# Peptides against a protein of PDB entry 5D63: the designs that were tried, part 47

Target 1, 292 residues: chain A of PDB entry 5D63
Amino acid sequence: SLRRGIYHIENAGVPSAIDLKDGSSSDGTPIVGWQFTPDTINWHQLWLAEPIPNVADTFTLCNLFSGTYMDLYNGSSEAGTAVNGWQGTAFTTNPHQLWTIKKSSDGTSYKIQNYGSKTFVDLVNGDSSDGAKIAGWTGTWDEGNPHQKWYFNRMSVSSAEAQAAIARNPHIHGTYRGYILDGEYLVLPNATFTQIWKDSGLPGSKWREQIYDCDDFAIAMKAAVGKWGADSWKANGFAIFCGVMLGVNKAGDAAHAYNFTLTKDHADIVFFEPQNGGYLNDIGYDSYMAFY

## One batch from the design tools (peptide; aimed at target 1 V248 G252)

Design b2_p21_3_s2 (made by RFdiffusion4, then SolubleMPNN; from b2_p21_3, 10 letters changed)
Fold by OpenDDE base, seed 2:
Structure b2_p21_3_s2 (fold): chain B 292 residues (1-292), chain A 21 residues (1-21)
Amino acid sequence: as target 1 above (292 residues)
Amino acid sequence: MITDADLAAAEAAFLERFAAR
């Protein structure tokens, strides 16, 4: 079954993603096919899938940027019915905004069926052009039509997945304690993470003993990421991944505060030094505490 | 298993070692 999370949803037939046009929060904003750049944010193309309790394989899909929801216009079962962004809530009972998402017959891609109409989200004619129509269309779960097959590229991690990634890292002290602050985290590309660091002013900040040293740099970075998240996205129910660690060196005579994020595959962590903007697989310290 | 007491002791030992970092 599909897990709760933030997804980039890509057509199985052509290099097109499900895009909320202009990221607009207006009711009736078209959802369209649009080109994307791999390993980037793709601002208007991120969707938070929230599973509906006690309804198997059924979700709402909230656009991360606009905070609006994928909506089948009037819930119509007619082929070619528009799919739009519309105001809603994560646990709505409105069948226009409820989507059953299950594996297609190929076992890799998903199909997205409207709960009420039983029609499927369709990239009309498999059109790869920017702004191509996405509509409800007749179909079956077993059909192989790539117009109705979608790859769900997961862009977030749960707190449990983040915890597991930390636990796999060799640079964790035997006394380690982690504190989880949120439930779901958007994982940023390093380029975006670095840009937030640059924009924070930290590259020009002066190290000063105790008054503005490693812990201040690390906390300032986390605060900058938090603010960036709040200022960038209208959806709720997720955070931006940026951790703070306290670590001790092998000799046990020095400690350091630093940041960390997740690797592209979300399986591992990478350390980030907020004093110089460097990414390291080994920062020279073993973490005894983290919060994220 | 690390206890809360173990963690507190470790933190106390390490927090003073952030100097020059």
Scores: peptide ipSAE 0.087, ipTM 0.628, DockQ to the pose 0.148
OpenDDE base, seeds 1, 3, 4, 5: peptide ipSAE 0.069, 0.081, 0.076, 0.064; ipTM 0.641, 0.629, 0.633, 0.636

Design b2_p21_3_s3 (made by RFdiffusion4, then SolubleMPNN; from b2_p21_3, 15 letters changed)
Fold by OpenDDE base, seed 4:
Structure b2_p21_3_s3 (fold): chain B 292 residues (1-292), chain A 21 residues (1-21)
Amino acid sequence: as target 1 above (292 residues)
Amino acid sequence: MITDADLERLAQEFLERFAAR
């Protein structure tokens, strides 16, 4: 089953993603097919899937940028019914905003069925053009029509997944204690992470003994990422991944504070030095404490 | 019981570890 998370949802037939037009928070904003750039933040094309308790395979889909929800207009079962962004809540009972999401017959893509109407999210005519209509359309779970098949590319990790990634890293001290601050984390591409670092002013910050040293840099980076998240996204219920670690060197005579993020495949962590913006697989310290 | 001297020692040890980092 699909797990809670942030997804980039891509059509199985053509290189188009489910896009909330202009990222607008207005009720009735069209959801459309749109081109995307792999391995980047596709701002209007990220959706938080929240599973509905006790309703099998059923979710709300919140647009990360707008904070509005995927909504089948009037819950109509008519083919061609508009799918729009609309205000809502994660655990709504409104069937217009409830979507049953299950694997298609091909075993890799998903189909998105409106809970009430039983129609499916359809890229009309498989149109690959920007702004192509996405609508509710009649269908069945076993049909092979690519207009109604979608790949769910996971863009986030749960706290448990992050914890597991840390646990797999060889640069963790035997005394390590990790503190989880959030439940779900959007994982940024390094380019975006670096841009936040640049925009924070940290590249121009002067190291000063005790008053502005490693811990200040590391915390400033985390604060910058947090602010970036708050300023960039209207949806709630997730965080932006940026960790802080305290580590000790092998000799035990030096310690350091630094950041870390996740690798592209979300399976491992990579260390980030906020004093110079470098990414390292080995920062020269074993972490005895982290919070993220 | 942890004394003030103990705390100062621990603080000093920490400070030395993070020095120049």
Scores: peptide ipSAE 0.117, ipTM 0.699, DockQ to the pose 0.082
OpenDDE base, seeds 1, 2, 3, 5: peptide ipSAE 0.100, 0.108, 0.113, 0.102; ipTM 0.658, 0.657, 0.670, 0.638; seed 1 fails the geometry check

Design b2_p21_3_s4 (made by RFdiffusion4, then SolubleMPNN; from b2_p21_3, 13 letters changed)
Fold by OpenDDE base, seed 1:
Structure b2_p21_3_s4 (fold): chain B 292 residues (1-292), chain A 21 residues (1-21)
Amino acid sequence: as target 1 above (292 residues)
Amino acid sequence: MITDEDLEARSRALLERFAAS
C-alpha cells in the first residue's frame, strides 16, 4: 500500500507530472500535466498523500505549495470532468477529495480513483504538453491505459526512515542519542539546501569564540531551513529535513556542532558544514547527539 | 518525540563544550 508522504506524481506514458496551475490556492484552479526537472523541487507538483483511517487505500492529496486539495469537480462520474485544486482538510469526508490509490496491473505504477465517482485521474489523450488537461475518466483497475497510470516518486522520509539512515552511518558515536521532532520530512536537493544557506546570511557570518561559534552556525542553519519551509509551503503536516549534530573527534578532545541532510536515495546521511557550506561524507567527528 | 522545551534544555547543556570549534 502507498505510504503517507510527499510525492511527485509522474505519468507512466509521457514525461509529465501532476501540476497545480500557477500554484494558486483559489478554488477551482486547474490541475494539469506539466513538464518537470528531475532532482529539483518542482514547486507546484508536490502532493502530500494522507491516508484515511479505516478506509483501505484511500487518501487525500494536498498540494504542498497551495495547501489545497485535489478535487473532482462536483464529484461527477462523467468522462472529462475537471480535476482542480480546492480548499479542504486532510481527513475530509468529502468524496470529491477522496482518492483510492492502488497499484496498476503493471505492478509499478499506481492508478488514482475517485472514491465517489469511481472514475480515474486521466491525462487526457496522453498529452505531454504543458497545461494538458487532467480529468476524471472511466476506467478499470486492470486496464493498461498509460493515461491513467502514475508513478509516485517519494520526495519525503518518515522519522523512522531518517533514523534508519543515521543508524547506518559509520560516524555515529556509541553514546549517540537522537531526538525526532517531526513525523515526515521533505528532503531537499543539495542545490536548494545550499541556496537556503546562502540566503540565511551565514556565508558572511564571522566565527567568534563562544558568542557565535559552531553551535550558533548549526542552529542558525536549521532555523533558516525551518523558516524557508514556513515561507514556501502552505500545506501542513510535514517538516523540511535539516538536522543538527553534536560530535566528538576520534581523540575525544574536540567537539563540533554541524548539520546533516539525506542523500538523494534517502538511504544515507551527508554532513553539512554551515561555516563554509560544504557537504562531507566524513566531517571528522562522531555524533553523540542529533535532533531533526 | 521530544518537546521543543526539552530539546532546548538538552542543547544548552551540551553546547557548553564548543567554544573552540
Scores: peptide ipSAE 0.094, ipTM 0.675, DockQ to the pose 0.100
OpenDDE base, seeds 2, 3, 4, 5: peptide ipSAE 0.015, 0.030, 0.010, 0.009; ipTM 0.604, 0.686, 0.561, 0.588

Design b2_p21_4 (made by RFdiffusion4)
Pose (drawn by RFdiffusion4):
Structure b2_p21_4 (pose): chain A 292 residues (1-292), chain P 21 residues (1-21)
Amino acid sequence: as target 1 above (292 residues)
Amino acid sequence: TITTADMEAATTATLEKYWAS
């Protein structure tokens, strides 16, 4: 089963993503194929998949930017029916906004079926051009037609996954305790994590004994990332990944506060120095506390 | 030398500061 999370959904035949046109919140805004840039935030192309209770392999798909839902127009089973963004709720009983998502016959890509109509999300004619129509279409679960096959590229981690990445890190103090604050996190590319640090004003902040020292920088960065999350996205039910760690050096005589993020493959953590914007695999300290 | 008690106190203070911000 596809896990709850945030996905960039890529057509298996051509490198087009499912894109809510112009990120518009208007009801009826077309969902189209569009090109994308890897290792960036693709602002109109991120979808929060919320599992439906007791309805196997069925979800709502909420555009992260607009807060609106993937909706099969009037639930029609006619091939060519429009797939648009529409107002809705995470656990709606409206079948126009319910999607059964299971693996295709290639075992890697998925097919997306409307729960009401039993038709599939289809990149019409396999068109790779920006703005190509995506529609509901007749189809089967097992066929190889790439127009109806989609890679769900996971862009978020659960709290359990973040905890696992931290636990595998070699720079964790024996007394380490972690404090988990949310359940699902959008993992940022370093380019975006750095842009938030720059926009927070921290690059211009001076170190001052106790009144603006390492703990102040680290907490400020976490707060800046939290503000960015709420100010940038309209969808609810996720958080942005940015951790704070306290650590101690190998000699046991100096402590430091700093931030951390995740690697692209989501398996490992990487440390971030908020005083200078650097990313480090070894910051010189073993973490004895973290909150994220 | 930083003791376990010092680390516990620093953790508490840092969490309180965070929530007060």

Design b2_p21_4_s1 (made by RFdiffusion4, then SolubleMPNN; from b2_p21_4, 13 letters changed)
Fold by OpenDDE base, seed 1:
Structure b2_p21_4_s1 (fold): chain B 292 residues (1-292), chain A 21 residues (1-21)
Amino acid sequence: as target 1 above (292 residues)
Amino acid sequence: MITDADLDARTEALLQRFFSR
């Protein structure tokens, strides 16, 4: 079963992703195939999948950028029916915006079926060009047509997954206590994380004893990431991953506050020093407290 | 999100540590 999360949805046949055209929040904005750049934020191509309670394998798909939802126009079962962005809610009962998502016959990709019409999200003719039509189309779950098969690349982690990543790290103090602030986190590429750091003004901030030292830097970074998230995305129900840790050195005579994020595969954490923008596998401290 | 009730005595004590780095 597909987990709740933020996904980059890529066609199984061609290097094209499901894209909300221009990231527009207007009702009826076309959803199209578009090229993407791996390991970057593809701004108009991120979708929050929210599972519908008590409806097996059924989700709404909220465009992260626009805050609008994937919508089959008029819920029509006709092949070639437009799929658009449209205003909605995460737990809508509108069948135009409900999508049953299950594994395809190949066991790796997914098919996306409209709950009402029973048609499938189709990259028409497998067109790899930017702006290619995505439409509802007749199909079956067992059909191997790559036009209707999609890879769901997860771009977020649950709080539980983040917790597990932390638990695997060797630089955690025996007295560690973590505090989870949110349920689902978009994990940023380091390049984006660094850019937020730069834009925050922290690179030019002067360390000053007590009045602006490690804890201030670490909290300022987290605040900057939070603000970036709020300013960048219109969808709700997720956060941007940026943790704060309090750590103690091996000797137990020094403490430090720093940040951390997740590695690309989401399996581990990497430490971030907000005083210099460095990423480290070992920051020289063992964390006894974190919030993220 | 966490609430004030989620903070235990141990955490409260740790939050009072001195940071100078």
Scores: peptide ipSAE 0.118, ipTM 0.675, DockQ to the pose 0.076
OpenDDE base, seeds 2, 3, 4, 5: peptide ipSAE 0.117, 0.105, 0.111, 0.096; ipTM 0.692, 0.661, 0.630, 0.642; seed 3 fails the geometry check

Design b2_p21_4_s2 (made by RFdiffusion4, then SolubleMPNN; from b2_p21_4, 13 letters changed)
Fold by OpenDDE base, seed 5:
Structure b2_p21_4_s2 (fold): chain B 292 residues (1-292), chain A 21 residues (1-21)
Amino acid sequence: as target 1 above (292 residues)
Amino acid sequence: MITDEDLERRTEELLERFLAR
């Protein structure tokens, strides 16, 4: 079954993603097909899938940017019914905003069925143009029509997945203790992570003994990422991944505070030095404490 | 297993050794 998380949802037939037009929070804003750029933040094309308790394989889909939800207009079962953004809540009982999401017959892509109407989210005519219509359409779970098949590219990790990635890293001290601050984390591309670092003013900050040293840099970076998240997204129920670590060197006579993020495949961590903006696989310290 | 109190103490002790690159 599909896990709770943030997804970039891409058509199986053409290079088009499910896009909330202009990222508008207005009720009735069209959801359309739109081109995307791999390994970037596609701002209007990220969706938080929240599983409905006690309803198998059923979710709400919240647009991360607008904070509005995928909505089948009037819940109509008529082919060609508009799919729009509309105000809602994560655990709504409104069947217009409830979507059953399961694997298609090919075992890789998913189909998105409206819970009430039993119609499927359809990229009409497989149109790859920007602004192409997405609508509810008749279909079946076993049908091979690529207009109704979608790849769910997971852009986030759970706290458990992050914990597992940390545990696999060789630069963790035997006394390591991690503290989890949130439940689900959007993982940023390094380019975005670096841009936040640049915009924070940290590149121009001067190291000063004790008064503004490694711990201040590391915490300032985390604060900058947090603020960026709050300013960028209207949806709730997730955080932006940015960790802080305290580490000790091999000799045990020096300590350091630094940041870390996840690799592209979410399987490993990479260290980030907030004093110079560098990414490192080995920062020269073993972490005895982290919070993220 | 290290306790939370032990970790806090260790963190405080190591903070005195923080050297920036």
Scores: peptide ipSAE 0.054, ipTM 0.603, DockQ to the pose 0.151
OpenDDE base, seeds 1, 2, 3, 4: peptide ipSAE 0.051, 0.037, 0.029, 0.028; ipTM 0.596, 0.587, 0.634, 0.632; seeds 2, 4 fail the geometry check

Design b2_p21_4_s3 (made by RFdiffusion4, then SolubleMPNN; from b2_p21_4, 14 letters changed)
Fold by OpenDDE base, seed 3:
Structure b2_p21_4_s3 (fold): chain B 292 residues (1-292), chain A 21 residues (1-21)
Amino acid sequence: as target 1 above (292 residues)
Amino acid sequence: MITDADLEAMRERLLKRFEER
């Protein structure tokens, strides 16, 4: 069963992702196949999958950038029917925007079936070119046609997954207490995280005893990431991952405040020093408090 | 062994410390 989350959706046959053209919020904006760059944001190619309560394996797919939803035009069952971005809501009853998503016969990829029409999201002719047509097309769950098979690369973590990643880190104090602020988090590539840090002005900020020290840097980074999220994405129902920690050194005679994010595989945390923009597996402190 | 009460006491002590960096 597909979990709620943010996904980069890649064709199983060719290196093409499901792309909302130009990230436009206009009704009827084409959804197309487009090239992507691994380990980057891929702005127009991120989709929030929201499971529909009491409807098995059925989701809305909200484009993270535009805030619009994947929509089968007029809900038509005709092969070649356009799939577009369209205004909607996460828990809509509109079958044009309801998608049943289940594993394909290969056990790795998924198929995306429109709930109403029972047609499948299809990269027409398996065209790998930018702007290639994506349409509803006749199909079955068990056929092996790669035009209708999609890898769902999860780009987010739940609060529970983040908590688990923290829990297995060796640099957590025995008195640790964590506070979860959100439910689902987009995990940024380090390059993007660093860029936000640069744009925040923190690289030029002066450390000053008590008045602007480690906690101020760490909180400023958290605030900068929050603002970046709000300014960058039109979809709701998720946050950008950026944690704040308070830690104590092994000797117990010094404390520090710092940030942390998740590794690429989402299995571990990596510490981020907002005073210098460094990523560290060991920052020299054991965390006794975090919020994220 | 460190008891839950000991851990709580440790937490309270840590929370009262100023960050030094």
Scores: peptide ipSAE 0.042, ipTM 0.555, DockQ to the pose 0.101
OpenDDE base, seeds 1, 2, 4, 5: peptide ipSAE 0.037, 0.013, 0.034, 0.034; ipTM 0.610, 0.563, 0.604, 0.580

Design b2_p21_4_s4 (made by RFdiffusion4, then SolubleMPNN; from b2_p21_4, 15 letters changed)
Fold by OpenDDE base, seed 2:
Order: C-alpha cells, then structure tokens, then sequence
Structure b2_p21_4_s4 (fold): chain B 292 residues (1-292), chain A 21 residues (1-21)
C-alpha cells in the first residue's frame, strides 16, 4: 500500500515525470510529461498523496507547488481524456480527483487509476518530450504497458520515520528528548538545504558570545527553512525537514546547538553546522534534545 | 519525590548553560 507522502512520479518506460505545466494553479492546467533532474527539487513535479479514509488504495494527488489537484477532465472514461490541475481538497468526494494507486504487474511500478472512470493515467504514446500529453486511457491492472506504469519516488518522511532515523544514530545522549512539530516532511537535497542557508544571511552572520551564538544560528536556520517552505509551496499538510538539536560533548563540559537533516535514503540523519554550512556524520556532540 | 524525568530535566537545564559554541 502506498503511504501518505510527497512523491516524484516517474514514468516506467521513459525518463519523464508527471509535471503540472508551469506550476500554474489555474483550473484546467495541463498535467504533462516532463524531463527531470535527479537529486534536485523538481518544482512542478512533486505530488502529495493523501489517502482517502476507508477507501482502499485511493488518494488525492495535490501538486506541491500549485496546491491544485490531479483531475480527470469531466471524469470521462474516454481514452485520451485530459488530466489537469484543478482546485480541490485533500479529502474530496469528487471522483474526478480520486485515484486508486496500486502496484503494477511488475511489482515495482504503480498504476494510477481514476476512481470513477476506471481509466489509467497514461503518458500518451510514451512520449518523452517535454509537454507530452498525459491522459486517462483504458487499461487493466495486469497490463504491462509502460505508458501507464509509474515509479513513485518518495521525497518525504513521516514524523515516525524521522524519529526512527534519529533513534538509530549513535550520537544521541541517553537523556534525549525529541519533540515532533509536524506530521510529514519534505526532505531537501543538501544542495537546496545549503542554498537556503546561504540565502538566509547566516554565512555572513557574526558569532557573538551569548548574544548570537550556536543556538541563534540553529534557530535562524530552522526559521529560514520554514520561511522558504511557506514561500515556495502552495500545498498544505506538510513541512520542510530541518531539525534543531542541543548536544553535549563526551567530556560533559561543553554543549552546542546545531541543525540536522536526513540522508538521501531517509534512513539516517546528518548533522548540519549552521555556523559554517558543513554537513557532518559526527558533530562531536551527543544530542539530549531535538525539535523538528 | 524526585522522578527520573525531574532529573533528566535538571540535567538538561544544566547542560544548556554550556551552550557557548
């Protein structure tokens, strides 16, 4: 079963992702195939999958950038029916915006079936060009047609997954207390995380004893990421992952405040020093408190 | 009665005084 989360959805046949054209929030904006760059933020190609309660394997798909939802035009079962962005809500009853998402016959990719029409999201003709039509098309769950098979690359973590990643880290103090602030987190690539850090002004900030030291840097980074999230995405129901930790050194005579994010595979945390923008597997402190 | 949580909290508060980096 597909978990709630943010996904980059890539065609199984060609290197094309499901893209909301121009990231436009206008009703009827075409959803198209578009090229993507791995390990980057593909701005118009991120989709929040929200599971519908009590409806097995059925989701709404909200475009993270536009805040609009994947919509089968008029809910038509006709092959070639446009799939567009359209205003909606996460728990809508509109079958035009309800998608049953289950594993394909290959066991790795997914198929996306409109709940009402029972047609499938189809990259028409497997066209790999930018702007290629994505439409509802007739099909079956067992059909091997790659035009209707999609890889769902998870770009987010739940709070539970983040908690688990922290728990596995060897640099956690026995007195550790974590405080979870949100439920689902978009995990940024380091390059994006670093860019936010740069744009925050922190690289030019002067360390000053007590008045602007480690805790101020760490909180400023958290705030910068939060603001970046708010300014970048129109969808709701998720946060941007950026943690703050307080840690103590092995000698117990020094403490530090720092940030952390998740590794690419989301299995571990990596520490981030907001005073210099460095990523470290060992920052020299064991965390006794975190919030994220 | 001092609980384990009380001790933990006290320790954390003490450690925060060393946030000097």
Amino acid sequence: as target 1 above (292 residues)
Amino acid sequence: MITEEDLRRAAEELLQRFLAR
Scores: peptide ipSAE 0.074, ipTM 0.628, DockQ to the pose 0.102
OpenDDE base, seeds 1, 3, 4, 5: peptide ipSAE 0.072, 0.069, 0.068, 0.065; ipTM 0.627, 0.624, 0.609, 0.624

Design b2_p21_5 (made by RFdiffusion4)
Pose (drawn by RFdiffusion4):
Formats: sequence, structure tokens, C-alpha cells
Structure b2_p21_5 (pose): chain A 292 residues (1-292), chain P 21 residues (1-21)
Amino acid sequence: as target 1 above (292 residues)
Amino acid sequence: SDAANAAAMAAMAANIAAAAA
């Protein structure tokens, strides 16, 4: 089963993503195929998949930017029916906004079926052009037609996944305790994590004994990322990944506060120095506490 | 144990204070 999370959904035949046109929150805004840039935030192309209780392999798909839902127009089973963004809720009983998502016959890509109509999300004619129509269409679960096959590229981690990445890191102090704050996190590309640090004003902040020292920088960065999350996205039910760690050096005589993020493959953590914007695999300290 | 960890944290704090002094 597809896990709850945030996904960039890419057509298996051509490198077009599912894109809510112009990120518009208007009811009826078309969902179309569009090109994308890897290792960036694709602002209109991120979808939060919320599992439906007791309804196997069925989800709502909420655009992260607009807060609106993937909706099969009037639930029609006619091939060519529009797939648009529409107002809704995470656990709606409206079948127009319910999607059964299971692996295709290639075992890697998925097919997306409307729960009500039993039709599939289809990149019409396999058109790779920006703005190509995506519609509901007749189809089967097992066929190889790439127009109806989609890679769900996971862009978020659960708290259990973040905890696992931290636990595998070699720079964890024997007394380490972690404090988990949320359940599902959007993992940022370093380019975006750096842009938030720049926009927070921290690059211009001066170190001052106790009144604006390492703990102040680290907490400020975390707060800046949290503000960015709420100000940038309209969908609810996730958080942005940015951790704070306190650590101690090998000699046991110096401590430091700093931030951390995740690698692209989501398996490991990478340390971030908020005083200078650097990313480090080894910051010179072993973490004895973290909150994220 | 929790007591051993508290002692280790106290010793660390002492070392950091000494180094700052």
C-alpha cells in the first residue's frame, strides 16, 4: 500500500508531473501534465495523500500549495472527463475526490482509479507538452498503457523515518534523547533550506555571548522554517523538516547548538551550521539532544 | 541506567564550566 505522505507524481511514459494549473485554489482549476525540475520545490506539483479509514488503498489527494483536492468532474465514467482541483476535506465521502492507488503491472509505478467511476487518471495521448490534459479514462489494473501509469516520488518522511536516519548517524552521543514534535515532514532540498536561512536574516546576525549565541541561531532557524511552512502552503496535516540539536565535543568540554536536515534519499541526516549556512557530515559534536 | 546517564551529564557540565572559566 502507498503510505500516507507528500508525493510528486510523475507519468511513467514521459517526464510530466501532475500539476494543478497556476496553483489556483478556484474550483474547477485544471490538473495538467507539466515539466519539472528535480531537487527543487515544484510548487504546483506536490500532493498530500491521506488514507481513508477502512477503505482499502483509497485516498484523498490534496494539493499542498492550493489546499484543494483532485476531483473527477461530476464523477462521470465517460472517458475524457476533466480532473480538476476542487474544494473538499481530507476524509470526504464525496467519491469524486476519492482515489484508489495501487501498483501497476510494472510493480513500480501506480495506477490511480476514481473510487466512484472506476476510471483511471490518464495523461491524454501521452502528451509531454506543458499544460496537457489529464482526464478520467476507461482502463484496466493490469495493462501496460503508460498514459495511466504514475511514479509516486515520496517527498516527505514520517517521524519514524526521521528517527531512523538519526539513529544511523555516527555522531550521536551515548546519552542522546530525541523529542518528536509532528508526524509527517516535507524534506527540503538544501537549496530551499538555504533560501529560508537567507530570508530569515540570520546571515547578518552577530554572535554575542549568551544573548545571541549558538542556541539562539539554531532556534531562530527552526522558527524560520516553521513560519515558512505555514506561510507557503495551504494544505494541513504535515510539517516541514528542520531539526535542532545540542551536542558535545569528543573532549567533553565544549557544547554546541546547530540544526539538521535529511539527505535526498531520506536515509541520513546532514548537519547545518546556522551561524554560516554550511552543511556538514561531521560538525565536530556528538548530539545529546534533538527536537524536530 | 538513568542514574549513570545523569552522572555523566553532570560530569560533562562540570568540565564545560571549568573550560569556560

Design b2_p21_5_s1 (made by RFdiffusion4, then SolubleMPNN; from b2_p21_5, 15 letters changed)
Fold by OpenDDE base, seed 1:
Structure b2_p21_5_s1 (fold): chain B 292 residues (1-292), chain A 21 residues (1-21)
Amino acid sequence: as target 1 above (292 residues)
Amino acid sequence: SAEEIEEELRRIQERIAAAKA
């Protein structure tokens, strides 16, 4: 079954993703097929899938940028019915915004069925052009039609997954205590993470004994990421991943505060030095405390 | 032991105040 999370949803037949046109929050904004760039933030193409309690395999899909929801116009079962962004809530009972998402016959892609109409999200004619129509269309779960098959590329991690990644890292002290702040985290590409760091002013900040040293840098970075998240996305129910660690060196005579994020496969953590913007697999300290 | 861990943690945490980079 599909897990709660943020997904980039890509067509199984052509290199096109489900895109909310212009990222607009207006009701009735078209959802269209659009090209994407791997390993980047595709701003209008991220969707938070929220599972509906006690309704098997059924979700709302909230556009991360606009905060609006995938909506089948009038809930119509007519082939070619528009799929749009529309205001809503994560746990709505509106069948226009409820989507049953299950594996397709190929076992790797998913099909997205409207709960009410029982039609499927369809990239009309498999059109790979930017702005191609996405609509509700008749279909069955076992059909092999790639117009109705979608890969759900997970762009976020749960707190449990983050915890597991930390647990696998060799640079964790025996006294380690982790404190989880949120439930789901968008994981940023390093390029985006670095840009936030640059925009924060930290590259120009001067290290000063006690008054502005490692902990101040690390906390400032986390605050900058938090602010970036709030300013960039209208959807709720997730955070932007940026951790803070306190560590001690092997000799036990020095300590440091630093940041960390997740690798692109979400399996490991990578350390980030907010004093110079560097990414390191080994920062020279073992973490005894983290919050993220 | 838990008590030993707590004491070690206390000592380590003092480092962040006194000997941090």
Scores: peptide ipSAE 0.275, ipTM 0.879, DockQ to the pose 0.319
OpenDDE base, seeds 2, 3, 4, 5: peptide ipSAE 0.266, 0.263, 0.266, 0.270; ipTM 0.879, 0.878, 0.878, 0.879

Design b2_p21_5_s2 (made by RFdiffusion4, then SolubleMPNN; from b2_p21_5, 10 letters changed)
Fold by OpenDDE base, seed 5:
Structure b2_p21_5_s2 (fold): chain B 292 residues (1-292), chain A 21 residues (1-21)
Amino acid sequence: as target 1 above (292 residues)
Amino acid sequence: SAAAEAEELARIAARIAEARA
């Protein structure tokens, strides 16, 4: 079953993603097919899937950027019915905004069925052009039509997944204590993470004994990421991944504070030095404490 | 033991106070 998370939703037939046009929060904003760039944010193409309690395989889909929800216009079962962004809530009872999402017959892609109308989200004619119509369309769960098959590329991790990634890392002290601050985290591409670092002013900040040293840099980076998240996205119910660690070196005569993020596959962590913007697999310290 | 672990953390904390990079 599909887990709660943030997804980039890509058509199984053509290189097109489900896009909220212009990221607009206006009711009735078209949802369309649009090209995407791998390993980038793809701002208008991220969707938070929130599972509905006690309704099997059924979700709301909140556009991360606009904070609006995928909505089948008037809940109509007619083929070609518009799919739009519309105001809503994560646990709505409005069947226009409830989507049953299950694996297609190919076992890799998903189909997205409107809970009420039983029609499917369809990239009309498999059109790969930017702005191509996405609509509700008649279909079945077992048919092989790629117009109605979607890959759900997970762009976030749960706190449990993050915890597991940390636990696998060899640079964790035996006394390690981790403190989880949120439940679901958007994982940024390194390029975006670096840009936030640059924009924070940290590259120009001067290390000063005690008054502005490693812990100040690390916390400033986390604060910058948090602010970036708040300023960038209108959806709620998730955070941006950026961890802070405290570590001690192998000799036991030095300590450091630093950041960390997750690798592209979300299976491991990579350390980030906020004093110089470097990414390292080994920062020279073993972490005894983290919060993220 | 919890006591031994706490002692180790205390030593680490002392190191932080003396030598932060």
Scores: peptide ipSAE 0.034, ipTM 0.596, DockQ to the pose 0.346
OpenDDE base, seeds 1, 2, 3, 4: peptide ipSAE 0.034, 0.034, 0.033, 0.034; ipTM 0.597, 0.598, 0.586, 0.594; seed 4 fails the geometry check

